# Peptides against a protein of PDB entry 6UG1, part 127

Target 1, 304 residues: chain A of PDB entry 6UG1
Amino acid sequence: SNEERKRRKYFHMLYLVCLMVHGFIRNEWINSKRLSRKLSNLVPEKVFELLHPQKDEELPLRSTRKLLDGLKKCMELWQKHWKITKKYDNVGLYMRTWKEIEMSANNKRKFKTLKRSDFLRAVSKGHGDPDISVQGFVAMLRACNVNARLIMSCQPPDFTNMKIDTSLNGNNAYKDMVKYPIFWCEVWDKFSKKWITVDPVNLKTIEQVRLHSKLAPKGVACCERNMLRYVIAYDRKYGCRDVTRRYAQWMNSKVRKRRITKDDFGEKWFRKVITALHHRKRTKIDDYEDQYFFQRDESEGIPD
Target 2, 301 residues: chain A of PDB entry 6UG1 as posed
Amino acid sequence: SNEERKRRKYFHMLYLVCLMVHGFIRNEWINSKRLSRKLSNLVPEKVFELLHPQKDEELPLRSTRKLLDGLKKCMELWQKHWKITKKYDNEGLYMRTWKEIEMSANNKRKFKTLKRSDFLRAVSKGHGDPDISVQGFVAMLRACNVNARLIMSCQPPDFTNMKIDTSLNAYKDMVKYPIFWCEVWDKFSKKWITVDPVNLKTIEQVRLHSKLAPKGVACCERNMLRYVIAYDRKYGCRDVTRRYAQWMNSKVRKRRITKDDFGEKWFRKVITALHHRKRTKIDDYEDQYFFRRDESEGIPD

## One batch from the design tools (peptide; made by RFdiffusion4, then SolubleMPNN)

Design b2_p20_3_s4 (from b2_p20_3, 9 letters changed)
Fold by OpenDDE base, seed 1:
Structure b2_p20_3_s4 (fold): chain B 304 residues (1-304), chain A 20 residues (1-20)
Amino acid sequence: as target 1 above (304 residues)
Amino acid sequence: DQYLYEVFRESLPVLKELFS
């Protein structure tokens, strides 16, 4: 019905805001001075120097290569620190079906909220789910004065799915769900004027995204619970930015149709949400990023 | 769903602050 369509749209909006606020809260938690002091001790001086290379005036690419090597070594150090990767409880922050949402509304279970203190302890011990691990990795890089962003792929229920029965076949293995991350890291490369993508946990990869990312879900089974629609970046200064354009090859033709921003009302609303979560002044880094997004929009073209 | 309810419960105070 038209009413059910509206209900799903509004529920998607509410759910999206809650996810984006959660990302904001986790981004604040990883700025903990206590955690920073502990995590900085994991990074040897030689690795710190690689994270902060001098500008090579002859070949700036050499400086980028040092940074990439430093980030690789940080991933290796992080793997040594992280002792226990817990499975998600249920589906974590992966996408739920409408049926699962309806069934969850009937379950008045008392849930124990993960407190800030519990999070900080989990990161410090190296015990937690993949999301906590990624968040801790971002905290470690920030402890080393690296301009690292927490990236969150927000997975609200698909308001474009109007099927009554949205049950996933029970065969959607946990392995297919977690094949692609929900959280990852970006690091600012001051030499190339680009964001470097770092997945320290799932794919254990570093990439300089041009047209497509390895982190973008591919295949039907993986996309059932992980639809790339809202990739939100949280920086160390409480900036909040939509970076979906980086990871979406087909932003205009495919991704936009599944976003609340497909219409002017949704675009204006989503801009208000981003603005409310963006607690810093604009910087030259934002200018370079916006220029990159513009070039990517021009290169994709307008869908036929 | 525990994780979802945690996210919502953590988010509600901040939502109130951001949109009040």
Scores: peptide ipSAE 0.117, ipTM 0.799, DockQ to the pose 0.792
Fold by OpenDDE base, seed 2:
Structure b2_p20_3_s4 (fold): chain B 304 residues (1-304), chain A 20 residues (1-20)
Amino acid sequence: as target 1 above (304 residues)
Amino acid sequence: DQYLYEVFRESLPVLKELFS
């Protein structure tokens, strides 16, 4: 019905805001000075030097290569630090079906909220789920004075799915779900004027995204619980930016149709949410990023 | 659903602050 369509749209909006605020809270927690002091001790001087290379005036690419090597070594150090990767108790922050949401609303179980102190202890000990591990990795890079962003792929229920029964059947549903991450890292390369994508936990990859990312979900089974729609970046200065354009190959033709921003009402609303979560002034880094997004929009063209 | 409950419970106070 038209009423059910409206209900699903509004529930999607509420759910999306809750996810984006959760990302903001976790980004604040990883800025902990106490955590920073502990995590900086994991990075030896030689690796710190690679993270902060001198500018090569002849070939800036040499400086980028040093940074990439430093980031690789940081991923290796992080794997040594992280002792226990817990499975998600259910689906974590992956996408729920409408049926799962309706069934969960009937379950009044009181859950224990993860407090800030518990999170900081989990990161310090190297015990937690993959999301906590990624968030801790971003904290370690920030402790080394690297301009690292926390990236969150927000997975609200699909308001464009009007099916009544959206139950997902399959023995491998968990494996397919966790094939691609929900959280990852971006690092600013001051030499190339680009963001470097880092997945330290799931795919254990570093990439310089041009047209496509390895972190973008592929295949029907993987996309059931992980739809690339809202990739939000949280920086060390409490900036909040929509970076979906980086990871979406087909932003205009495919991804936009699944976003609340497909209409003017949704666009204006989503802009208000981003503005409320963005607590810093604009910088030249934002100018370079916006220029890159513009070039990506031009290169994709208008969908036929 | 623990994760969903945590997200909502943690987000609601902050939502009130951010949109007040």
Scores: peptide ipSAE 0.119, ipTM 0.802, DockQ to the pose 0.782
Fold by OpenDDE base, seed 3:
Structure b2_p20_3_s4 (fold): chain B 304 residues (1-304), chain A 20 residues (1-20)
Amino acid sequence: as target 1 above (304 residues)
Amino acid sequence: DQYLYEVFRESLPVLKELFS
């Protein structure tokens, strides 16, 4: 019905805002001075020097290579620190079906909320789910004065799916779900004027994304619970930016159709949400990023 | 769903502050 379509759209909007606020709260928690002091001790001086290379005036690429090597070593150090990777309870922050949402609304269970103190303890001990691990990795890089962003792929229910039964059938549902991350890191490369993508936990990869990312879900089974639609970046100065364009090869032709921003009302609404979560002034880094997104939009073109 | 209720419970106070 038209009413059910409207209900699903509004529920998607509410769910999306809640996810984006959750990302904002986690980004604040990883700025903890107490946590920063503990995590800085995990990084030896030699690795710190690689994270902060001098500018090579002859070949700036040499400085980028040192930064990439420093980030690789930080991933290795993080793997040594992280002792226990817990499985997600149910599906974590991956996408729910409409049926799962309806069933969950009927089941008033008391759930334990992870408090800030419990999060800081989990990161300090190296015990938690993959999302906590990624968030802790971003905290470690920030403790080393690296301009690292927390990235969140927000997974609200698909308001474009009007099927009554959206049950997912599959014995490997968890493996397919966790094949691609929900949280990752970006690091600013001041030499190339680009963001470097870092997945320290899931794929254990570093990328300089040009046209596509390895972090973008591929295949039907993986896309059932992980649809790349809203990739939100949270920086150390409480900036909030939509960086979906970096990771979406087909933003205009495919991704926009699944976003609230497919119409002018949804675009204006989503811009208000981003503005409310963006607590810093614009910088030259934002100018370089917007220029890159513009070039990517022009290169993709408008779908015929 | 634990994560859904966690996200809502944590986010509602902040949503009230940001949009009230």
Scores: peptide ipSAE 0.111, ipTM 0.799, DockQ to the pose 0.806
Fold by OpenDDE base, seed 5:
Structure b2_p20_3_s4 (fold): chain B 304 residues (1-304), chain A 20 residues (1-20)
Amino acid sequence: as target 1 above (304 residues)
Amino acid sequence: DQYLYEVFRESLPVLKELFS
């Protein structure tokens, strides 16, 4: 019905805001000064120097290569620090079906919320789920004065799915779900004027995204619980930016159709949400990023 | 669903502050 379509749209909007606020809260927690002091001790001086290379005036690419090597070594150090990777309870922050949402509404189980103190302890010990691990990695880079963003792929229920039963096929569902991350890192390269993508936990990869990312979900089974629609970046200065364009090859032709921003109302609403979560002034880094997104939109073209 | 409940419970106070 039209009513059910509206209900799913509004529930998607509420769910999306809750996810984006959760990302904001986790971004605040990883700015903990106490955590920063502990995590900086994990990074040797030689690795710190690679993270902060001198500007090579002849070949800026040499400076970028040092930064990339520093980030690789940080990823290796993080793997040594992280002792226990817990499985997600149920599906974590991956996408739920409409049936799962309805069943969850009927389930009055008391759940214990993860407190800030418990999170900081988990990161410090190296014990937690993959999301906590990625968030801790971003905290370690920030502790080394690296301009690192927390990236969150927000997975609200698909409001374009009007099926009554959205049950998923069971056996490999968890393996397919966790094949691609929900959280990752971006690092600003001041030499190339680009964001470097870092997945320290799942794919254990570093990439300089041009047209496509390895972190973008591929295949039907992987996309059932991980649809690339809302990739939100949280920086160390409490900036909040939509960076979906970086990771979406087909933003205009495919991704936009699955976003609330497909219509003018949804676009205006989503801009208000981003503005409310964006607590810093614009910088030249934002100008370079917006220019890159513009060039990517022009290169994709308008879908026929 | 624990994760969903946690996300909503943690987000609700902040939502009130951000959209007040």
Scores: peptide ipSAE 0.116, ipTM 0.800, DockQ to the pose 0.812

Design b2_p20_4_s1 (from b2_p20_4, 9 letters changed)
Fold by OpenDDE base, seed 3:
Structure b2_p20_4_s1 (fold): chain B 304 residues (1-304), chain A 20 residues (1-20)
Amino acid sequence: as target 1 above (304 residues)
Amino acid sequence: SELEKMKEELIEEIKKWLEE
């Protein structure tokens, strides 16, 4: 019905903000001074020097290569620190079906909300789910004075799916779900004036995204619980930015149709949410990023 | 906690934005 369409849009919006606030809270927790002091001790001086290379005036690419090598070594150090990767409880923060939401509303299942103290202990011990591990990796880079962002791919229910949910049947559903991450890292390269994408936990990859990312879900089975629609970046200064354009090859033709921002009302509403979560002044880094997004938008074109 | 209060305020602000 038209009423059901309105209800699904409402629940999508509410769920999206709850996810974005969750990302904001986790970004605050990883700024813990106590955690920072512990995690800085995991990074040897030689690796710290690679993270902070001098500017090569002849070939700035040499400085970027040193930073990339430092980030690779940080991923290796993080793997040594992380002792226990827990499976997600049910689907974690991956996308739920409408049927699962209705069933969960009827079943008052107390989501065990992880407390700040328990999170800090989990990161410090190296015990937790993949999301906690990525968040801890961002905390380690920030402890080394690296300009690292926490990235969250927000997975609200698909308000454009009006089909009766056929039960996602099968034992392979978990493997397909976790094939691509929900959380990752971005690191500012001051030499190339670009964000470097780092997945330290899932794909264990570092990339400089040009047109497409390895972190973008591919294939029907993977997209059932992980649809690239809202990629939100949280920085060390409590900045909040929509970075979906970096990871979406087909932003205009495919991704926009699945976002609340497909209409002017939804765009204005989503801008209010971003503004409420953005607690810093604009910087030259934001100017370079917006210029990159503009160039990517022009290069995709408007869908005919 | 201040965080729970901020979350409640954000949820209430969202409710207002959804009633508009």
Scores: peptide ipSAE 0.028, ipTM 0.675, DockQ to the pose 0.113
Fold by OpenDDE base, seed 2:
Structure b2_p20_4_s1 (fold): chain B 304 residues (1-304), chain A 20 residues (1-20)
Amino acid sequence: as target 1 above (304 residues)
Amino acid sequence: SELEKMKEELIEEIKKWLEE
């Protein structure tokens, strides 16, 4: 019905706000000065120097290569720090089906909200789920004065799915779900004027995204609980930006159709949510990023 | 918190839109 369509759109919007606020709160927690002091001690001086290379005036690419080597070594150091990767309880922050939402509304299970103190302890000990591990990795890079962003792929329920029963049955459902991350890192390369994508936990990869990312979910089974629709970046200065365009190969032709921003009302509303979570002034880094997104939009073209 | 107030305001805006 039209009513059920409106209801699913509402619940999608509400769930999206809750996820985006969750990402914001986790980004504040990883800015902890106490955590920063502990995590900086994990990075030797030689690795710190690679994270902060001198500008090579002849070949800026040499400076980028040093930064990439420093980031690789930071991933290795992070793996040594992280002792226990816990499985997610149920589906974590991956996408729920409409049936799972309906069933969970009836079960008033008080989700034990992880407190800030418990999060900081988990990161410090190296014990937690993959999301806590990624968030801790971003905190370690920030402790080394690296301009690192926390990236969150927000997974609200699919309001374009009008099926009544959306139950996902299968023995491999968890493996397919966790094949691609929900949280990752971006690092600003001041030499190339680009964001470097870093997945320290799941795929353990570093990439300079041009047209497509390895972190973009592929295949039907992986996309059931992880649809690339809302990739939100949280920086060290409490900036909040939609970076979906970086990771979406087909933003205009495919991804937009699954977003609330497919209509003018949804675009205006989503812009208000971003603005409310964006607590810093615009910078030249935002100008370079917007120019890159513009070029990516032109290069995709208008879908036929 | 300020974030909770902002969340409530955004929820109220969603409600108004559903009533249209």
Scores: peptide ipSAE 0.026, ipTM 0.693, DockQ to the pose 0.115
Fold by OpenDDE base, seed 5:
Structure b2_p20_4_s1 (fold): chain B 304 residues (1-304), chain A 20 residues (1-20)
Amino acid sequence: as target 1 above (304 residues)
Amino acid sequence: SELEKMKEELIEEIKKWLEE
């Protein structure tokens, strides 16, 4: 019905904001000065120097290579720090089906929200789920004065799915779900004036995204609980930016159709949400990023 | 906490934006 379509759109919007606020809160927690002091001690001086290379005026690419090597070594150090990777409780922050939402509304299961103190302890001990691990990695890079963003792929329920039963069948459902991350890191390369993508936990990869990312979910089974629609970046200065364009190869032709921003109302509303979560002034880094997004939109073209 | 206040303010702003 038209009513069920409106209800699913509304619930998608509410759920999306709850996820974006969750990302904002986790981004504040990883700015903890107490955590920063502990995590900085994990990074040897030689690795710190690689994270902060001198500007090579002749070949800026040499400076980028040092930064990439520093980030690789930080991933290796982080793997040594992280002792216990817990499985997600149920589906974690991956996409729920409409049936799972209805069943959860009936079941008053008190989801035990992780407290800030428990999060900081989990990161400090290296014990937690993959999301806590990624968030802790971003905290370690920030402790080394690296301009690192927390990236969150927000997975609200699919308001474009009008099926009554959306049950997912399959013994591999968890493996397919966790094949691609929900959280990752971006690091600003001041030499190339680009964001470097870092997945320290799941794919254990560093990439300079040009047209496509390795972190973008591929295949039907992987996309059931992980649809690339809302990739939100949270920086160390409480900036909030939609960076979906970086990771979406087909933003205009495919991704936009699955976003609330497909219509003018949804675009205006989503802009309000981003603005409310964006607590810093614009910088030249934002100008370079917006220019990159513009070039990516022009290169994709308008879908026929 | 200041974080709970900000969360409540955000939820109220969201309610306002959902009613608009």
Scores: peptide ipSAE 0.028, ipTM 0.640, DockQ to the pose 0.100
Fold by OpenDDE base, seed 1:
Structure b2_p20_4_s1 (fold): chain B 304 residues (1-304), chain A 20 residues (1-20)
Amino acid sequence: as target 1 above (304 residues)
Amino acid sequence: SELEKMKEELIEEIKKWLEE
């Protein structure tokens, strides 16, 4: 019905706000001075120097290569620190079906929200789910004065799916779900004027995204619980930015149709949510990023 | 918290849009 369509849009918007606020709160927690002091001790001086290379005036690419090597070594150090990767409770922050939402509304199961103290302890011990691990990795880079963003792929229920029963088929549903991350890192490269994508936990990859990312879900089974629609970046200064354009090869033709921002009302509403979560002034880094997004929109073209 | 207030305001804006 039209009512059910309105209800699903509402629930999608409400769920999206809750996810974006969750990302913001986790971004505050990883700025903990106590955690920062503890995590800085994981990075030896030689790796710190690679994270902060001098500008090579002859070949800026040499400085970028040093930064990439430093980030690789930080991923290796992080793997040594992280002792226990817990499975997600049910589906974690991956996309729920409409049926799962209805069943959960009937079951007053208090979601055990992880407290700040428990999060800080989990990161400090290296015990937690993959999301906590990525968030801790961002905290370690920030402890080394690296301009690292927490990236969250927000997975609200698909308001464009009007099917009543979306039973997910198959014995491998958990493996397909966790094949791609929900959280990752971006690091600012001051030499190339670009964000470097870092997945320290899942794919263990570093990328300079041009047209597509390895972190973008591929295949029907993986996309059932992980649809790339809202990739939100949280920086160390409490900036909040939509960076979906970086990771979406087909932003205009495919991704936009699955976003609330497909219409003018949804665009205005989503801008208000971003503005509310954006607690810093614009910088030259934002100008370079917006220029890159513009070039990506021109290169994709307008779908006919 | 300030974040809870912002969440409530955003929920009220969504409610107004559903009533239209």
Scores: peptide ipSAE 0.029, ipTM 0.669, DockQ to the pose 0.116

Design b2_p20_4_s2 (from b2_p20_4, 11 letters changed)
Fold by OpenDDE base, seed 1:
Structure b2_p20_4_s2 (fold): chain B 304 residues (1-304), chain A 20 residues (1-20)
Amino acid sequence: as target 1 above (304 residues)
Amino acid sequence: SELDKMLEELYEFLKKILEE
């Protein structure tokens, strides 16, 4: 019905805000001074120097290569720190079906929200789910004075799916779900004026995204619980930015159709949500990023 | 439903927070 369409749209909007606020809160928690002091001790001086290369005036690419090597070594150090990767409880922050949402509403299950103290302990011990691990990795880079962002791929239920039964069938549903991350890292490269993508936990990869990312879900089974729609970046200064354009090859033709921002009302609403979560002034880094997004929009073209 | 009411209340709450 039109009512059910409206209900699913509003539920999607609310769920999206809850996810974005969750990302904001986790981004604040990883700025903990106590955690920062502990995690900085994981990074040897030689690795710290690679994270902070001098500007090569002749070839800035040499400085970028040092930074990339430093980030690789940080991923290796993080793997040594992280002792226990817990499975997600149920689907974690991956996309729920409408049926799962309805069933969960009827079941007054006390979701144990992880407290800040428990999160900080989990990161400090190296015990937790992959999301906690990524968040801790961002905290370690920030402890080394790296301009690292927490990236969250927000997975609200698909308001464009009007099927009544949205049950997902399949024995490998968990493996397909966790094939691609929900959380990752971006690091600012001051030499190339670009964000470097870092997945320290899932794919264990570093990439300089041009047209497509390895972190973008591919295949029907993986996209059932992980649809690239809202990739939100949280920086160390409490900036909040939509960076979906980086990871979406087909933003205009495919991704936009699955976003609340497909219409002017949704665009204005989503802009208000971003603005409310953006607690810093604009910087030259934002200008370079917006220029990159503009060039990506021009290069994709308008879908016919 | 009770869920729809909670969603409307949460939506109005979010509107207030986002309009301030």
Scores: peptide ipSAE 0.024, ipTM 0.635, DockQ to the pose 0.093
Fold by OpenDDE base, seed 2:
Structure b2_p20_4_s2 (fold): chain B 304 residues (1-304), chain A 20 residues (1-20)
Amino acid sequence: as target 1 above (304 residues)
Amino acid sequence: SELDKMLEELYEFLKKILEE
């Protein structure tokens, strides 16, 4: 019905706000000064120097290569630190079906909320789920004075799915779900004036995304619980930015149709949510990023 | 309604996330 369509749209909006607020709070927790002091000790001086290369005036690419090598070594150090990766108890922050949401409303399962103290202990011990591990990796880079962002792919239920039964069939669903991450890292390259994508936990990759990312879900089974729609970046200064354009090859033709921002009402609403979570002034880094997004919009063209 | 229960659960989830 038209009423059910409206209900699913509003529920999607509210769920999206909850996910974005969750990302904001986790970004605040990883700014812990106590955690920072502990995690900086994981990075030896030689790796710190690679993270902070001198500007090569002849070839800025040499400085970028040193930074990339430093980030690779940080991923290796992080793997040594991280002792136990817990599975998600259910689907974590991956996308739920409408049926799962309806069934969950009947079962008042007390979500065990992970307190800030327990999170900091988990990161400090190297014991937790993949999301905690990624968040801790961002904290380690920030402890080394690297301009690292926490990235969250927000997975609200698909308000464009009007099927009554959206039950996903059993056993392989978890492997396909966790094939691509929900959380990852971006690092600012001051030499190339670009964000470097880092997945330290899932795919264990470092990318300079131009047109496509390896972190973008591919295939029907992987997209059932991980649909790239809202990729939100949280920086060390409490900035909040929509960076979906970086990871979406087909933003205008495909991704926009699955977003609340498909219409003017949704666009204006989503801008208000971003503005409410954006707690810093604009910088030259935002100018370079917006220029890159503009060039990506022009290069995609208008969908026929 | 069932929506109100879902909104209430989501609000309680938000409170728990925000009170942390």
Scores: peptide ipSAE 0.023, ipTM 0.643, DockQ to the pose 0.068
Fold by OpenDDE base, seed 3:
Structure b2_p20_4_s2 (fold): chain B 304 residues (1-304), chain A 20 residues (1-20)
Amino acid sequence: as target 1 above (304 residues)
Amino acid sequence: SELDKMLEELYEFLKKILEE
């Protein structure tokens, strides 16, 4: 019905705001001065120097290569620190079906909310789910004075899916779900004027995204619980930015159709949500990023 | 609509909580 379409749209909007606020709160928690002091001790001086290379005036690419090597060594150090990777409870922050949402509303399951103190302890001990591990990795890089962002792929229910039965029949549903991450890191490269993508936990990869990312979900089974639609970046100064354009190859032709921003009302609403979560002034880094997004939009073109 | 008012109220509420 038209009523059910409206209900699903509004529930998607509410769920998206709750996810974006969750990302904001986790980004505040990883700025903990107590945690920062503990995590800085995991990074030896030689690795710190690689994270902060001098500018090579002859070949700036040499400085980027040192930064990439420093980030690789930080991923290796993080793997040594992290002792226990817990499985997600149910589906974690991956996408729920409409049927699962309706069933969950009927079942008053007390979700155990992780407190700030428990999160800081989990990161400090190296015990937790993959999301806590990624968030802790961003905290470690920030403790080393690296301009690292927490990235969150927000997975609200698909308001464009009007099917009544959305049961997922897969025996491998968990493996397919966790094949691609929900949280990752971006690091600012001051030499190339670009964001470097870092997945320290899932794919254990570093990439300089040009046209496509390895972190973008591929295949039907993986996309059932992980649809790339809202990739939100949270920086150390409480900046909040939509960075979906970086990771979406087909933003205009495919991704936009699955976003609330498909119409002018949804675009204006989503801009208000981003503005409410963006607690810093604009910088030259934002100008370089917006220029990159513009070039990516021009290169994709408008779908005919 | 009534739902637009609820979303606006929720948005203003979330703004207050995030500004504190």
Scores: peptide ipSAE 0.023, ipTM 0.642, DockQ to the pose 0.046
Fold by OpenDDE base, seed 4:
Structure b2_p20_4_s2 (fold): chain B 304 residues (1-304), chain A 20 residues (1-20)
Amino acid sequence: as target 1 above (304 residues)
Amino acid sequence: SELDKMLEELYEFLKKILEE
């Protein structure tokens, strides 16, 4: 019905804000001074120096290469720190079906909310789910004074899916779900004026995204619980930015159709949500990023 | 439904946060 379509749209909007606020809170928690002091001790001086290369005036690319090597070594150090990767309880923050949402409303399931103290302990011990691990990695980089962002791929239910029964077939569902991350890191490269993408936990990869990312879900089974629609960046200064354009090859032709921002109402609404979560002034880094997104929009062209 | 009430409450909460 038109009513059910409206209900699913509003539920999607609501769920999206809850996810974005969750990302904001986790971004605040990883700024913990107590955690920072502990995690800085994981990074040897030689690795710290690689994270902070001098500007090579002859070849700025040499400075970027040092930063990339430093980030690679940080990933290796993080793997040594992280002792226990827990499976997600159920689906974690991956996308739920409409049926799962309805069934969850009927079940008074006490979601155990992870407290800040428990999170900080989990990161400090190296014991937790993949999301906690990624968030801890961002905290370690921030402890080394690296301009690292927490990235969250927000997975609200698909308001464009009007099917009643979307029962997912059971056995391979978890493996396909966790094939791609929903949390990762970005690091500012001051030399190339670009964000470097870092997945320290899942794919264990570093990339300089041009047209496509390895982190973008591919295949029907993987996209059932992980649809790239709302990739939100949280920086160390409590900035909040939509960075979906970086990771979406087909933003205009495909991704936009699955976003609330497909219409002017949704665009204005989503801009208000971003603005409410953006607690810093604009910087030249934002200008370079917006210019990159503009060039990506022009290069994609108008969908046929 | 209880879900619809939660949706309304949270929509009103969102209006409040987004109108401030």
Scores: peptide ipSAE 0.023, ipTM 0.639, DockQ to the pose 0.097

